# Ledger of designs, part 35: peptides against a protein of PDB entry 6TME

Target 1, 324 residues: chain A of PDB entry 6TME
Amino acid sequence: NRLKRAYIALQAWKKAFYSDPFNTAANWVGPDVCSYKGVFCAPALDDPSVLVVAGIDLNHADIAGYLPPELGLLTDVALFHVNSNRFCGVIPKSLSKLTLMYEFDVSNNRFVGPFPTVALSWPSLKFLDIRYNDFEGKLPPEIFDKDLDAIFLNNNRFESTIPETIGKSTASVVTFAHNKFSGCIPKTIGQMKNLNEIVFIGNNLSGCLPNEIGSLNNVTVFDASSNGFVGSLPSTLSGLANVEQMDFSYNKFTGFVTDNICKLPKLSNFTFSYNFFNGEAQSCVPGSSQEKQFDDTSNCLQNRPNQKSAKECLPVVSRPVDCS
Target 2, 324 residues: chain A of PDB entry 6TME as posed
Amino acid sequence: NRLKRAYIALQAWKKAFYSDPFNTAANWVGPDVCSYKGVFCAPALDDPSVLVVAGIDLNHADIFGYLPPELGLLTDVALFHVNSNRFCGVIPKSLSKLTLMYEFDVSNNRFVGPFPTVALSWPSLKFLDIRYNDFEGKLPPEIFDKDLDAIFLNNNRFESTIPETIGKSTASVVTFAHNKFSGCIPKTIGQMKNLNEIVFIGNNLSGCLPNEIGSLNNVTVFDASSNGFVGSLPSTLSGLANVEQMDFSYNKFTGFVTDNICKLPKLSNFTFSYNFFNGEAQSCVPGSSQEKQFDDTSNCLQNRPNQKSAKECLPVVSRPVDCS

## One batch from the design tools (peptide; made by RFdiffusion4, then SolubleMPNN)

Design b1_p10_5_s1 (from b1_p10_5, 4 letters changed)
Fold by OpenDDE base, seed 4:
Structure b1_p10_5_s1 (fold): chain B 324 residues (1-324), chain A 10 residues (1-10)
Amino acid sequence: as target 1 above (324 residues)
Amino acid sequence: MERLPVLPAP
């Protein structure tokens, strides 16, 4: 009996709660699991006469606890949303039995350990949100082999390089922000055919920006701020025909910010502050456009306010990194 | 079910 297995799982989970401030599980009593708060039942896909637990939504419940292995008994769950809780420990490997998993949101919790590789076992996964946790170590390259709509990884402890498999991703949104990623952005990034938004904020990324970024013609948000990027901005950025928000601030970029970047047709905000740019086109000057906002603060620009001193600029500007 | 928005720029 599927509902009996669900009952066992949900009672084991209730037992794994340390705190339930909103009494979310107060009605988690008895065999009628479909009446449980945050538990959603639907007809089984294989037999419409059978009712199964198809979804969990415990978002914003502030529940402290852990995910017990008995959750692997919820074999019909396609939607698992438990964001904004205080769940700790690791994601149970027993969740590999949830072969219908479609959306998995464990964001804003206290999860630890390596990337939850159990997510890679779900053949139909479309949405993965693990942000605002304490996941650590390497990002498995296989994550980008998944046909995901969105990949949220930000605000974790991930380290090492971004996998070259990123180019295989079909995701429209990918966030790497506020991790410990290092190395270069892979050249394969230009192969991300569905990408709309990508965020690299606040990592330890370095090297030159790959020219292949200019192939991301559908990207609307590109944020690479607060990293260690060097060299000039690729001239191929003129290919970002749909970019609206672009941020390269707080890096070590040098060279000239060109018209072909600042005149991008949909560009509304372009921040390139806190770099070592030594020139900009007139179209890049803050206040030059009513439709576009620019920030050129703390560069090595002449005749602009709030720039770095010559003492700060000279050692960097005189040794530009050649990205060619 | 809820999908959280993209992380705003800090």
Scores: peptide ipSAE 0.038, ipTM 0.750, DockQ to the pose 0.415
Fold by OpenDDE base, seed 2:
Structure b1_p10_5_s1 (fold): chain B 324 residues (1-324), chain A 10 residues (1-10)
Amino acid sequence: as target 1 above (324 residues)
Amino acid sequence: MERLPVLPAP
């Protein structure tokens, strides 16, 4: 009996709660699991006459506890949303039995350990949110082989390079922000055919920006701020026909910010502050447009306010990195 | 089911 298995799983989970401030699981009593708060039943896909637990929604419950291995008995769950809790430990490998998993949101918790590779075992997964946790180590390349609509990885402890497989991603939104990623952005990034938003904020990324970024014709948000990028901005950025928000601030970029970038047709905000740019086109000057906002603060620009000193600029500007 | 918003645009 599927509901009996669900009862065993949910009772094991209730026992794994250390704190339930809102008494969310107070009604988790008896065999009628479909009446449990945050538990949603639906007809089974294989037999419409059978009722199964198809979803869990415990978002914003502030529950402290862990995920017990008995959750692997919830084999009919397609939606698992438990964000904004205080769950700790690791994601159980027993969740590999949840072969219908479609949306998995464990964001805003206290999960630890390596990337939850069990998420890669779900054949139908479309949404993965693991942001605001303590996941660590390398990002598995196989994440980008999944047909995901969104990949939220921000605010974790991920390290190493971004996998070259990123170009295989069909995701419209990808966040890497506030991790410890290092190395270059892969050239394969230009193959991300459905990308609308990509965020690299606050990592240890370095090297030159790949020219292939200019192939991201559908990107509306591109944020590479607070990294260690060097060299000039790629001239191919003129290909970003739909970019609205672009941020390159807090890097080590050099060279000239060109007219063809600042005149991008959908560009509304372009921040290139806190770099070592030594020139900009007139179209890049803050206040030059009513429709576009620019920030050129703390560069090596002549005749502009709030720039770096010659002492800070000369050692960097005189030794530009060649990205050709 | 509720989803958290995407990171705000810069």
Scores: peptide ipSAE 0.035, ipTM 0.730, DockQ to the pose 0.345
Fold by OpenDDE base, seed 1:
Structure b1_p10_5_s1 (fold): chain B 324 residues (1-324), chain A 10 residues (1-10)
Amino acid sequence: as target 1 above (324 residues)
Amino acid sequence: MERLPVLPAP
């Protein structure tokens, strides 16, 4: 009996709660699991006459606890949303039995350990949110082989390089922000056909930006701020026909910010502050447009306010990195 | 169930 298995799983989970401030699991009593708060039942896909637990929504419940292995008994769950809790430990490997998993949101918790590779076992997964946790180590390259709509990885402890497989991703939104990623952005990034938003904020990424970024025709948000990028901005950025928000601030970029970038047709905000740019086109000057916002603060620009001193600029500007 | 496409925590 599927509901009996669900009962076992949910009761095991209730026992794994250390704190339930809102008494979310107060009604988690008895065999009628479909009446449990945050538990959603639906007709089974294989037999519409059978009711199964199809979804869990415990978002914003502030529950402290862990995910017990018995959750693997919830084999009909397609939606698992438990964000904004205080769950700790690891994602149990027993969740590999949840073959219908479609949306998995464990964001804003206290999960630890390596990337939850169990997520890669779900053939139908479309949404993966693991942001705001303590996941660590390398990203499995296989994450980008998944047909995901969104990949939220930000605010974790991930390290190493971004996999070259990123170009295989069909995701519209990918966040790497606030991790410990290092190395270059893979040139394969330009192959991300469905990409709308990509965020690299606050990593240890370095090297030159790949020219292939200019192939991201559908990107509306591109944020590479707070990294160690060097060299000039790729001239191919003129190809970002739909970019609205672009941020390159807090890097080590040099060279000239061109008209072709600042005149992008959909550009509304372009931040390139806290770099070592030694020139900008008139179209890049803050206040030059009513429709666009620019920030050129703390560069090596002449005749602009709030720039770095010559002493700070000269050692960097005189030794430009050739990205060719 | 929520899908928050923004960078901040939900």
Scores: peptide ipSAE 0.034, ipTM 0.775, DockQ to the pose 0.280
Fold by OpenDDE base, seed 3:
Structure b1_p10_5_s1 (fold): chain B 324 residues (1-324), chain A 10 residues (1-10)
Amino acid sequence: as target 1 above (324 residues)
Amino acid sequence: MERLPVLPAP
């Protein structure tokens, strides 16, 4: 009986709770698992006459505990949402048995260890949210071979380079922010056909921005702030016809911020502060437009307020990185 | 099911 397996799994999970401040699992008693708070039943896909546990929603429950291996008995679960808890440990490999997994949200927890590779085993996965955890190590290249709508990786401990397979992603939203990613943004980024929002904030990324970024015609948000990027902004950024929010602040960029970038038709906010830019077009000057907000603070610009000293600028500006 | 908001735009 599927509900009997679910009962075993849910009772094992209740035993794995160290703290349940809102008494969320107080009613997790007896065989009627479909009455459990945060447990949702539906007719089975293979037999509509059979009721199964199809979803878990324990969002915002502040539960401290871990995910026991018995959760692998929840074989009919398609929706697993447990964000904003204090779950610790690793994602159990036994979840590979949840072959119907469609949405997996474990964000804002205390999960540790490497990337949960069990997520790669789910053939129907569309949404993956693992942000605000302590996941570490390399991002597996295979994550971008998945037909995901969104990939949330921000606020973790991921290291190494961004995989070149990123260009295969069909995701509309991808967040890398607040990790330890290093190296260059792969040139394959321009192949991301459905990308609307991409965020690189607060990593250790470096090198030149790839020219291929200009091929991201559907991108509305592009944030590369708080990294180690060098060189000039690619002239191909003029191709970002739908970009609304763009941030290159807190990098080591040099050169001239061009009119073609600042006149992008949908651009509403462009932040390029805290770099080493030595010139900007008049269209890039803060206050030059009522429809666009610019920030040019702390660059090497002439006749602008709040710029770096010549002593800070000269060593960098005199040694421009050639990105050609 | 509710989700955490996306990171704020700059």
Scores: peptide ipSAE 0.039, ipTM 0.730, DockQ to the pose 0.386

Design b1_p10_5_s2 (from b1_p10_5, 4 letters changed)
Fold by OpenDDE base, seed 1:
Structure b1_p10_5_s2 (fold): chain B 324 residues (1-324), chain A 10 residues (1-10)
Amino acid sequence: as target 1 above (324 residues)
Amino acid sequence: MERLPVPPAP
């Protein structure tokens, strides 16, 4: 009986709660699991006469605890939303049995260990949110082979390089922000045909930006701030016809910020502060447009306020990195 | 689908 298995799983999970401040699981009593708060039942896909647990929503429950292996008995779950809790430990490998998993949100918890590779076992997964946890180690290249709509990885402890497979991603939103990623952005990034938003904020990324970024025609948000990027901005950025928000601040960029970038047709905010740019076009000057906001603070620009000293600029500006 | 904010750059 599927509901009996669900009962076993949910009771095991209730026992794995250390704290339930809102008494979310107070009604988790008895065999009628479909009446449980945060448990949603639907007709089974293989037999519409059978009711199964199809979804879990415990978002914002502030529950402290862990995910027990018995959760693998919830084989009909397609939606698993448990964000904004205090769950700790690892994602159970037993969740590989949840072959209908469509949306998996464990964001804003205290999960640890490596990337939850069990998520890669779900053939129908479309949404993966693991942000705001303590996941660590390498990002599996296979994550980008998944037909995901969104990939949220930000605010973790991930390290190593961004996989070259990123170009295979069909995701519209990808976040890498606030991790420990290192190395260059892969040139394959330009192959992300469905990409709307990509965020690299606050990593240890380095090298030159790949020219292939200019192929991201659907991108509305591109944020590469707070990294170690060097060289000039790619001239191909003029191809970002739909970019609205662009941030390159807090890097080691040099060279000239061109009209072709600052006059992008949909550009509303362009932040290139805290770099070593030694020139900008008039169209890039803050206040030059009513429709666009620019920040050129703390560069090596002449005749602009709030710039770095010559002492700070000269060692960097005199040794430009050639990205060609 | 809930979208938690990404914190600003430091």
Scores: peptide ipSAE 0.027, ipTM 0.705, DockQ to the pose 0.759
Fold by OpenDDE base, seed 5:
Structure b1_p10_5_s2 (fold): chain B 324 residues (1-324), chain A 10 residues (1-10)
Amino acid sequence: as target 1 above (324 residues)
Amino acid sequence: MERLPVPPAP
């Protein structure tokens, strides 16, 4: 009996709660699991006459606890949304039995350990949100082999390089922000089809930006701020025909910010502050356009306010990194 | 689909 298995799972989970401040699981009593708050039943895909637990939504429940292995008994669950709780520990490997998993949101919790590789076992996964946790270690390259619409990894403890397999991703949004990623952005990034938003904020990324970024024709948001990037901005950025928000602030970029970048047709905000740029086109000057916002603060620009001192600029500007 | 914000850059 599928609902009996669900009952066992949900009762084990209730037992794994340390705190339920909103009494979310107060009605988790008895065999009628479909009446449980945050539990959603639907007809089984294989037999419409059978009712199964198809979804969990415990978003914003502030529940402290862990995910017990018995959750693997929820074999019909396609939607698992438990964001904004205080769940701790690891994602159980027993969740590999949830072969219908479509959306998995465990964001804004206290999860630890390596990347939850069990997520890679789900053949139909379309949405993965693990942001705002304490996941650590390497990002498995295989994540980008998944046909995901969104990949949210931000605000974790991930280390190592970004996998070259990123170019295989079909995701419209990918966030790496606020991790410990290092190395260069892979050149394969330009192969990402369907990409609209990519965020690298606040990592240890370095090197030159790959020219292949300019191939990201559908990108509307590109944020590479708060890293260790060097060299000039790629001239190929003129190919970002749909970029609206672009941020390169808080890096070590040098060279000249060109008209071809600042005149991008959809560009609404371009922040390149806190770098070592030594020149900018007139079209890049803050206030030069009513339709575009620019920030050139804290660079090595002449005749501009709020720039770095010559003492700070000279050592860097005189030794530009050649990315060619 | 709920999207939690990415914190702004420092």
Scores: peptide ipSAE 0.028, ipTM 0.704, DockQ to the pose 0.780
Fold by OpenDDE base, seed 4:
Structure b1_p10_5_s2 (fold): chain B 324 residues (1-324), chain A 10 residues (1-10)
Amino acid sequence: as target 1 above (324 residues)
Amino acid sequence: MERLPVPPAP
């Protein structure tokens, strides 16, 4: 039966624990898997008279171990939350059998290898959190074909470009931060109809910002800091009617920071420090507004404190990148 | 949603 399969899976997993500091699996004894700490049962969707393991929550258990292939026997699991552990190795391909997977959180672990492509096999997946691991290689473009509400990829070892399929994403939150992504932000970004928060912090992204960013009307957080972006800020950023937090710091931007950006109606914080901007509107000056916080530090601005030297500025400012 | 903070940029 389904609970017998779950028992086999959970006992195999317990055997795969190297350390259980909080004795989380201490009660993982006997056939009554529904009594196991962090195991949640519910009536099966296909037969309400049958009890099945529907969820796992081992968040913050500090468990060291790996995910054994026997976890593929947990075929009724829709919620798999195991963040803030010390699980290592790869995500088993046998998890493809978990066709009801809805939320998958393996964040803050020691997982390695390529993107866990098994996540792409789950037709009903809505939440994917793989951040704070050691996943590497390319991000598969198919991730953005999924009807996900959130995609957390930050603090990994992902490389290469951001897929152009990003525009297909229905996610409200996407994080790329602290990876090794390179190339330009795809122009298709403007097609992300449900996007509220996007974070690119601390990658190797470059080129001009696409004008299509200005189409992200529902964005409240846009952080592109600590990259290699060049050129001027797109004038189309005036379209970010709901942006509250915007960060372009630690890039190679040039040109003039305009009123149409600094006067965005919901803008609360705008950081454009550590660039090569050579001018700003009065509305962009720190202290010009009580409602908005600005940081213009370490640019090429005249009559502002804490700016770069002329020696640092001139070579860059005199060679502006044309983004047209 | 449970969210871990994104560390500040370097």
Scores: peptide ipSAE 0.028, ipTM 0.706, DockQ to the pose 0.722
Fold by OpenDDE base, seed 2:
Structure b1_p10_5_s2 (fold): chain B 324 residues (1-324), chain A 10 residues (1-10)
Amino acid sequence: as target 1 above (324 residues)
Amino acid sequence: MERLPVPPAP
């Protein structure tokens, strides 16, 4: 039966624990798997008279170990939350049998290897959290073909470019922060219909910002800080009618920060420090508004405090990148 | 469902 398969899976997992500081699996004894700490049973979707393991929640258990292939026997699991542990190794391909997977959270662990492509096999997946791990290599383009509400990729070792398929995403929140992504932001970004928050912090992204960013009418948070972006800010950023938090700091931007950006109606914080901007509108000056916070530190601005030296500015400002 | 924060920019 389904509970017998779940028993085999959970006992194999208990054997794969190297350390259980809180004795979370101490009661993982005997055939009554529904009484196990962090194991949740519910009526099966196909037969309400049958009880199945529908969820796992081992968040914050500090468990050291790995995920054994026998976890593929948990075929009725829709919720898998194991964040803030010390699980290592790879995500088992046998999890492809968990066709009801709805929420998958393995964040804040020690997982390694390429992107867990088994997550792409789940037809009903809505939430994917793999942040704070050691996943590496390329991001599969197919991740953005999934009908995900949120995509958390931050604090990993992902490399290569951001896929052009990003424009197909229906996610409200997407995080790329603290990886090794390179190349340009795809122009297809403007096609993201439901985007509220996007974070690119601390990558190796470069080139000009695409004009299509200005089509993101529902974005409230846009952070592109700590990259290698060049050129002027797109004039189309005046279209960001709902942006509240905007950060372009720690890049190589040049040109003039315009009035139409700094006067965005919902803008509360705009950081453009640590660039090579050579001018700003009066509405962009820190202290010019009580409702808006600005930071213009360490640019090439005249008559402003804490700016770069002429020696640092001249080589960059005299050779602006044309993004047209 | 618990969501860990995204760290601020360095």
Scores: peptide ipSAE 0.029, ipTM 0.704, DockQ to the pose 0.792

